# Peptides against a protein of PDB entry 3JWR: the designs that were tried, part 271

Target 1, 323 residues: chain A of PDB entry 3JWR
Amino acid sequence: TRELQSLAAAVVPSAQTLKITDFSFSDFELSDLETALCTIRMFTDLNLVQNFQMKHEVLCRWILSVKKNYRKNVAYHNWRHAFNTAQCMFAALKAGKIQNKLTDLEILALLIAALSHDLDHRGVNNSYIQRSEHPLAQLYCHSIMEHHHFDQCLMILNSPGNQILSGLSIEEYKTTLKIIKQAILATDLALYIKRRGEFFELIRKNQFNLEDPHQKELFLAMLMTACDLSAITKPWPIQQRIAELVATEFFDQGDRERKELNIEPTDLMNREKKNKIPSMQVGFIDAICLQLYEALTHVSEDCFPLLDGCRKNRQKWQALAEQ
Target 2, 298 residues: chain A of PDB entry 3JWR as posed
Amino acid sequence: TRELQSLAAAVVPSAQTLKITDFSFSDFELSDLETALCTIRMFTDLNLVQNFQMKHEVLCRWILSVKKNYRKNVAYHNWRHAFNTAQCMFAALKAGKIQNKLTDLEILALLIAALSHDLDHRGVNNSYIQRSEHPLAQLYCHSIMEHHHFDQCLMILNSPGNQILSGLSIEEYKTTLKIIKQAILATDLALYIKRRGEFFELIRKNQFNLEDPHQKELFLAMLMTACDLSAITKPWPIQQRIAELVATEFWEQGDQVGFIDFVCTQLYEALTHVSEDCFPLLDGCRKNRQKWQALAEQ

## One batch from the design tools (peptide; made by RFdiffusion4, then SolubleMPNN)

Design b2_p21_5_s2 (from b2_p21_5, 14 letters changed)
Fold by OpenDDE base, seed 5:
Structure b2_p21_5_s2 (fold): chain B 323 residues (1-323), chain A 21 residues (1-21)
Amino acid sequence: as target 1 above (323 residues)
Amino acid sequence: SAVEAQIQAEIERLREQLAAL
């Protein structure tokens, strides 16, 4: 396609020029082409292109295929969310020094998972999918959308001309797919809530060990969640704008819940309760975010900008809740 | 190739595992 030709022929700027190592990164000013160029740079600077013998055209096609399989009519859970998740992963790996704690296969899997974790997202949560008796709810009992996202990821990875993993051995391929699946499934906040206590307790007791395979898996899950939620850590102007996108999508769901399911939406999904957004954001930070970024910072102190950003945004939301 | 067939079999296995959840 013309888009592929343009991307494949383009000069890829440095990570420094693109600022993709910054935890404060914003994509708002970037074109779709520039987001694809950033993504190429992430694969290159993590040595994934070299180590796994990726063909440049195949990588370009794969990136464009991933981007194409996000919906344009979804306010938040779109390509830009996936791209920002991957950028946070890249920043955590490079600037946060987590790269030195992981294998090349784990890094490969995490980057693919971050870009793919919300593929074909429909702008509604698992609860809506279940209550609407959607066909996907008949296929999967839990983490319905995350299973679908992984299926979409797998479909793209195996599509002609998109096989970025063709340079892997069979064992490397199996390992990579296993980690991708686990990482995508870990983005279900219900699973995060279930598992985080074990992670926090290991950190609290100073018993956390990445050489333990179970603890490694747990860490990768927590890292995925930390990147997925990283909007809460961004500089305040960026945080506010992203919160508006999230609220838009949630209110659209709430409107559909009333119309299609004849139910009153929760406060989070209720357009009429928009005045509760600041207090709900404080509650979300306290209940979900703070302990995660504290624990991540304990694993790698260079991740502190994520924790600091989260704390600063809590103060901003609290000030708005008091008005 | 034999490698491609093994990759395809792993894909099918993963799909079956997804359907069982």
Scores: peptide ipSAE 0.015, ipTM 0.527, DockQ to the pose 0.014
Fold by OpenDDE base, seed 1:
Structure b2_p21_5_s2 (fold): chain B 323 residues (1-323), chain A 21 residues (1-21)
Amino acid sequence: as target 1 above (323 residues)
Amino acid sequence: SAVEAQIQAEIERLREQLAAL
């Protein structure tokens, strides 16, 4: 396609020029082409292109395919969210020095997973899918959307001309897919809530060991969640704008819950409760985010900007809640 | 199941859309 030709022929700027190593990164001013260029740079600078012998055209096609399989009419869970998740992963790996703690296969899997983790997201949560008796709810009992996202990821990876994993051995391929699946499934916040206690306790007791396969898997899951939620860590103007996108999508779900299911939405998804957003954001930070970024910072002190950003945004949201 | 068939058809449609890129 013309888009593929344009991307494949484009000069890919440095990570420094693109600022993709910055935890404060924003995609708001970037074109779709520039987001694709950033993504190429992430693969290149993580040595994934070289180590796994990726063809440039195949990588370009894969990126465009992933981008195309996000819905444009979804306010938040779109390509830009996936791209920002992947950028946070890249920043955590590079600036946060997590790269030094992981294998090349784990890094490959995490980057693919971050870009793919919300593929074909419909702008509604698992609870809505379940309550609407959607066909997907008949296939999967839990983490319905995350299973679908993985299925979409697998479909793209196996599509002609998109096979970025063709340079892997059979065993490396299987391992990579296993990690991708685990990482995508880990983005279900319900699973995060269930598993995080084990991680925090290991950190608290100074018993955390990445050489243990179970603890490694647990860490990768926590890292995925940390990147997925990373909007909460961004500079305040960026955080506010992203929070508006999230609120828009949640309100759209709430409107559908009223209309299609005859259900009164929760405060989080109720357009009439917009004034509660600041207090709900404080609650979200306290209940979900702070401990995660604290624990991540204990694993790597260079991840502190995520924790600092989260703390600063908590103060900002608290100040708005008191008005 | 009919549901699996619909999902598979949707996956195939997505593959066709990808091949057109």
Scores: peptide ipSAE 0.008, ipTM 0.476, DockQ to the pose 0.015
Fold by OpenDDE base, seed 4:
Structure b2_p21_5_s2 (fold): chain B 323 residues (1-323), chain A 21 residues (1-21)
Amino acid sequence: as target 1 above (323 residues)
Amino acid sequence: SAVEAQIQAEIERLREQLAAL
């Protein structure tokens, strides 16, 4: 395609020029082409292109295929969300020095998972999918959308001309797919809530050990969630704009719940309760985000900007809740 | 899911606690 030709022929700017190592990164001013260029740079600077012998055209095609399989009519859970998740992963790996704690296969899997974790997202949560009796709810019992996202990821990875994993051995390929699946499934906040206590306890007791395979898996899950939620860590102007996108999508779901399911939406998804957004954001930060970024910072102190950003945004949301 | 409902209920509970302060 013309888009592929343009991307494949383009000079890829440095990570410094693109600012993709910054935890404060924003994609708002970037074109779709620039987001694809950033993604190429992430793969290159993580040594994934070299170590796994990726063909440049195949990588370009894969990126464009992933981008194409996000819906444009979804306010938040779109390509830009996936791209920002991957950028946060890249920043955590590079600036946060998490790269030094992981294998190349784990890094490869995490980057693919971050880009792919919301493929074909419909702007509704698993509860809506279940209650609407959607065909996907018949295929999967739990983490319905996350299983679908992984299925879409697998489909793309196996599509002609998109096989970025073709340089892997059979065992490396199996390992990578296992980690991708686990990482995508870990973005179900229900699973995060279930597992986070074990992670926090290991950190609190100073017993956390990445050489333990189970603890490694747990860490990768927590890192995925930390990147997925990373909008809450962004500079306040960016945070506010993203929160508006999230609210838009949630209110759209709430409107559909009322119309299609004949139910009153929860406060989070109720357009009539827009004035509760600041207090809801404070509650979300306290219940979900703070402990995660605290724990991540204990694993790597260079991840502190995520925690600091989250704390600053909590203060800003609290100030708005008091008005 | 029951877990999403629990998460939402916990967020709501926290909001109620914050509103009571």
Scores: peptide ipSAE 0.023, ipTM 0.649, DockQ to the pose 0.065; fails the geometry check
Fold by OpenDDE base, seed 2:
Structure b2_p21_5_s2 (fold): chain B 323 residues (1-323), chain A 21 residues (1-21)
Amino acid sequence: as target 1 above (323 residues)
Amino acid sequence: SAVEAQIQAEIERLREQLAAL
C-alpha cells in the first residue's frame, strides 16, 4: 500500500527528537505516520529489531495492521490509546530503567502487548458486553474483551507479511505469546484489583524479588496496568483532554444502556452527572492509581515522574471538585 | 462484572469519605 511504502521509506527520527522517552509525552500533534515512526523507534531502541532479526518492512506492515484494527469511531479506546500505552511502556523501560530488570523476551512481549491490548475495542466495557448478550460473552466468562484483544493480536501476528516473531525459536515464540496473553489479560482492572494486594504486600515487606517467576509475572501485570492508566500521570492540559475522551466514551455507553438495555447508567457513565467528573477522578486516583505508582516507584525510583504526575493531577481534580 | 461493581463501590466509598472531610 502507499501508506506502507511511505512508512518503510521514511527516515525514523531519534527517540530524543520524538520525545518518546519522556513521561510527559503527548501524541496530540502527531500524525498517524509519526505515531508509526515513533513505534519503529521504540522497537529499534529496545534492540528488538536486532535481537529478534525483524525485517523492517514486516515491522512496518505489522504496526500498520495493529493501527488498522483499532476502531476510528471509538472516542478513547483507539490506536492513540494503545500508542500512548506503548510509549509509557517505552519510557518506563528506558527512562524508568526497568529494561535492566527484564529479559529481551519480556520487553518484546510487553511492547507488543501494550500496542495490542485493546485491539478491536468497541467503546463498551465487559459489563455491557455481558448484559447485551453479545456473542463474545458466550466465548469467555471473565475478561471478555481482553481475551478478544489477545485473539486479535494473535491473528495479526500470524497474518502473512506481519510475522514479526518469525526470527524466534519455537520456545521463545511460546514464551513470548504466554507473556503477551498474560499482559493483555492483566489490563482488565478486575484482575488488577484481585492481584494488586499481593504485589503491594511484597513491596511493603521488602520481599519483592523479580527472580521469582510468580513475582515476575505479577510485576509485568502491574507494569501493564501502570502504562494503561498512564493518562492520569500526564501534565494537566493533557490529562484534562484525555479525561474528556474517556468521559465521551463512557457517556456513549451510558446512552446505549438507557436506550438498548432500559437501565439507568452508573454515575461514571451518566451524561447527566458530568459535574461529578472531578470527584470521580479523585476517587479513581485514590482507589486505583496512587498505590500502583507508589509501588512501581519503589521497584524503580526513576519512575517517580508517573507518581508525581498522578499526585499533581489529584490536586487539580480536587480543586475542581470543590468549585 | 462483580469486580467492576467492587471498583465502583470503592470509588463511591472514597467519595463519601472525601465529602465527609
Scores: peptide ipSAE 0.024, ipTM 0.653, DockQ to the pose 0.139; fails the geometry check

Design b2_p21_5_s3 (from b2_p21_5, 12 letters changed)
Fold by OpenDDE base, seed 3:
Structure b2_p21_5_s3 (fold): chain B 323 residues (1-323), chain A 21 residues (1-21)
Amino acid sequence: as target 1 above (323 residues)
Amino acid sequence: SAVQARIEAEKAALREALEAL
């Protein structure tokens, strides 16, 4: 395609020029082509292209295929969300110095997972899918959408001309797919809530050890969630705009819940409760976000900008909730 | 789509906000 030709022939700017190492990064000013260039830079600067012998054209095609398999009619859970998740992962690996704590296969898997974790997202949560008796709800008992996202990820990875993992050994390929699956499934916030207590307790007791395979897996899950939720850490103007996109998508679900399921939506998804957004954001930060970024900062102090951003946005949302 | 139009409007507003910083 013309898009593929343009991407494959383009000079890829440095990570410094693209500012993709910054935790304060915003994609709103970037074209789709520029987001793809940023993604190439992430793979290159993590040494993934070299170490796994990726063909440039295959990587370009894969990126464009991933982007194409996000829906354009979804306000938040689209390519830009996946791209921002991957950028936060890249920043955490580089600026946050987590790269040195992980294997190349783990890094490869995390980057693929971050880009793929919401593939074909429909702008509705697992609860809606379950309550609507959607065919996917018959296939999977829990983490319904995350299983679907992984299936989409696997489909793309195996598609002709998109096989970015073709340079891996069979064992490396199996390991990578296992980690990708675990990482995508970990983005189910319900699973995060179930597992986070173990992670926080290990940190609190100073017993956290990345050399332990179970603790490594737990850390990768927490890191995925930290990147997935990273919008809450962004500079206030960026955070506020992203929160509006999230609210738009949630209200669209709430409208569908009324129309299609004949149910009253929760406050989070109720358009009539828009005035509760600031207080709900404070509650979300306190219940979900703060402890995660505190724990991540304990693993690597260079991740502090994520925690600091989260704290600053809590203050901003609290001030709005008091008006 | 209506969603895409909203996203483009937000992009424009965000660019202005970032330029003001």
Scores: peptide ipSAE 0.016, ipTM 0.369, DockQ to the pose 0.020
Fold by OpenDDE base, seed 2:
Structure b2_p21_5_s3 (fold): chain B 323 residues (1-323), chain A 21 residues (1-21)
Amino acid sequence: as target 1 above (323 residues)
Amino acid sequence: SAVQARIEAEKAALREALEAL
């Protein structure tokens, strides 16, 4: 395609020029081509292209295929969300110095997972999919959408001309796919809530050890969630804009719940309750985000900008909630 | 405060909603 030719022939700017190592990064001013260039830079600077012998054209095609398999009519869970998740992963690996704590296969898997974790997202949560009796709800009992996202990821990775993993051994390939699956499934916040207590207790007791395979898996899951939720850490103007996109998508779901299911939506999904957004954001930060970024900062102090951003946004949302 | 009570109620509701997924 013309898009592939343009991407494959383009000079890829440095990570410094693209500012993709910054936790404060925003994609708002980037074109789709520039987001693809940023993605190439992430693979290159993590040594994934070299270590796994990726062909440049194949990587370009894969990135464009992933981007194409996000829906354009979804307000938040689109290519830009996946790209921002991957950028936060890259920043955590580089600026947050997590790269040195992980294997090359784990890094490869996390980056692929971050880009792929919401593939073909429909702008509705697992609860809606289940309550609407969607065909996907018959295939999977739990984490319905996350299983679908992984299936889409696997389909793309196996598609002709998109096989970025062709340089891996059979064992490396199997290991990578296992980690990708675990990482995508970990983006189900219901699973995060169930598992986070173990992680926080290990940190609190100073017993956290990345050399333990179970604790490594747990850490990768927590890191995926930290990147997926990273909008809450962004500078206030960026946070506000992303919160509006999230609210738009949630209200669209709530409108569908009323119309299609005859259900009164929760306050989070209820357009009529938009005045509660500030207090709900404070509740979300306190219930979900703060402890995660605190724990991540204990693993690597260089991740502090994520925690600091989360705290600053909590203060801003609290001030609005008091009005 | 009334604000703090509201925040705690919303935190609880959010946790319940996420656990029900």
Scores: peptide ipSAE 0.012, ipTM 0.398, DockQ to the pose 0.717
Fold by OpenDDE base, seed 4:
Structure b2_p21_5_s3 (fold): chain B 323 residues (1-323), chain A 21 residues (1-21)
Amino acid sequence: as target 1 above (323 residues)
Amino acid sequence: SAVQARIEAEKAALREALEAL
């Protein structure tokens, strides 16, 4: 395609020029082409292109295929969300120095998973999918959308001309797919809530050990969630804008719940409760985010900007909740 | 190489098996 030709022929700017190592990164000013260039840079600077012998054209095609399989009519869970998740992963790996704690296969899997974790997202949560009796709800009992996202990821990875994993051995390929699946499934917040206690306890007891395979898997899951939720860590103007996108999508779901399912939406998804957004954001930060970024910062102190950003945004939301 | 061909065949079989699930 013309888009592929343009991307494949383009000079890829440095990570410094693109500012993709910054935890404060924003994609708002970037074109779709520039987001694809950033993505190429992430793969290159993580040595994934070299170590796994990726053909440039294949990588370009894969990126464009992933981008194409996000819906444009979804306010938040779109390509830009996936791209920002991957950028946070890249920043955590590079600036946060987590790269030194992981294998190349784990890094490869995490980056693919971050970009792919919300493929074909419909702007509704698993509860809506289940209650609407959608065909996907018959295929999967839990983490319905996350299984679908993984299936879409696998489909793309296996599509002609998109096989960025072709340079891997069979064992490396199996390992990578396993980690991708686990990482995508870990973005189900219900699974995060279920598993985080074990992670926090290991950190609290100073028993956390990445050489333990189970603890490694747990860490990768927590890292995925930390990147997926990273909008809460962004500079306040960026955080506000993203919170508006999230609220828009949630209110759209709430409107559909009322219309299609004849149910009263929760406050989080109720357009009439817009005035509760600041207090709900404080509650979300306290219940979900703070302890995660504290624990991540304990694993790698260079991830502190995520925690600091989260704390600053909590203060801003609290101030709005008190008005 | 023969080794690479074998790897690709095994990957293809794995992909097919995964798609069937």
Scores: peptide ipSAE 0.037, ipTM 0.555, DockQ to the pose 0.011
Fold by OpenDDE base, seed 1:
Structure b2_p21_5_s3 (fold): chain B 323 residues (1-323), chain A 21 residues (1-21)
Amino acid sequence: as target 1 above (323 residues)
Amino acid sequence: SAVQARIEAEKAALREALEAL
């Protein structure tokens, strides 16, 4: 395609030029082509292209295929969300120095997972899918959408000309797919809530050990969630804009819940309760985000900008909730 | 190499098996 030709022929700017190592990064000013260029840079600077012998054209095609399999009519859970999740992963790996704690296969899997974790998202949550009796709800009992996202990820990885994992051995391929699956499934906040206590307790007791395979898996899950939620850490103007996108999507779901399911939406998804957004954001930060970024910062102090950003945004949301 | 061809064939079979699940 013309898009593939343009991407494959383009000079890829440095990570410094693209600012993709910054935790404060924003994609708002980037074209779709520039987001793809950033993605190429992430793979290159993580040594994934070299270590796994990725062909440039195949990587370009894969990126474009992933981007194409996000819906443009979804306000938040689109390519830009996946791209920002991957950028936060890249920043955590590089600037946060987590790269030094992980294997190349884990890094490869996390980056693929971050880009793929919401593939074909429809702008509705698992609860909506379940209540609407969608065909996907018959296939999966839990983490319905996350299983679908993984299936889409696998489909793309296996598609002709998109096989970025072709340079891996069979064992490396199996390991990578396992980690990708675990990482995508970990983005279900319901699973995060179930598992985070173990992680926080290990940190609290100074018993956290990345050499333990179970603790490694747990850490990768927590890191995925930290990147997925990273909008909450962004500079306030960016955070506000992303929160508006999230609210738009949630309100669209709430409108569909009224129309299609004949139910009253929750406050979070109720367009008429827009004035509760600031207080709900404070509650979300306190219940879900703060402790995660505290624990992540304990594992790597260089991740502090995520925690600091989260704290600053809590103060801003609290000030709005008091008005 | 013959080894690489075998690896690719086994990977292809694995992909098909995973897609069928």
Scores: peptide ipSAE 0.035, ipTM 0.499, DockQ to the pose 0.011

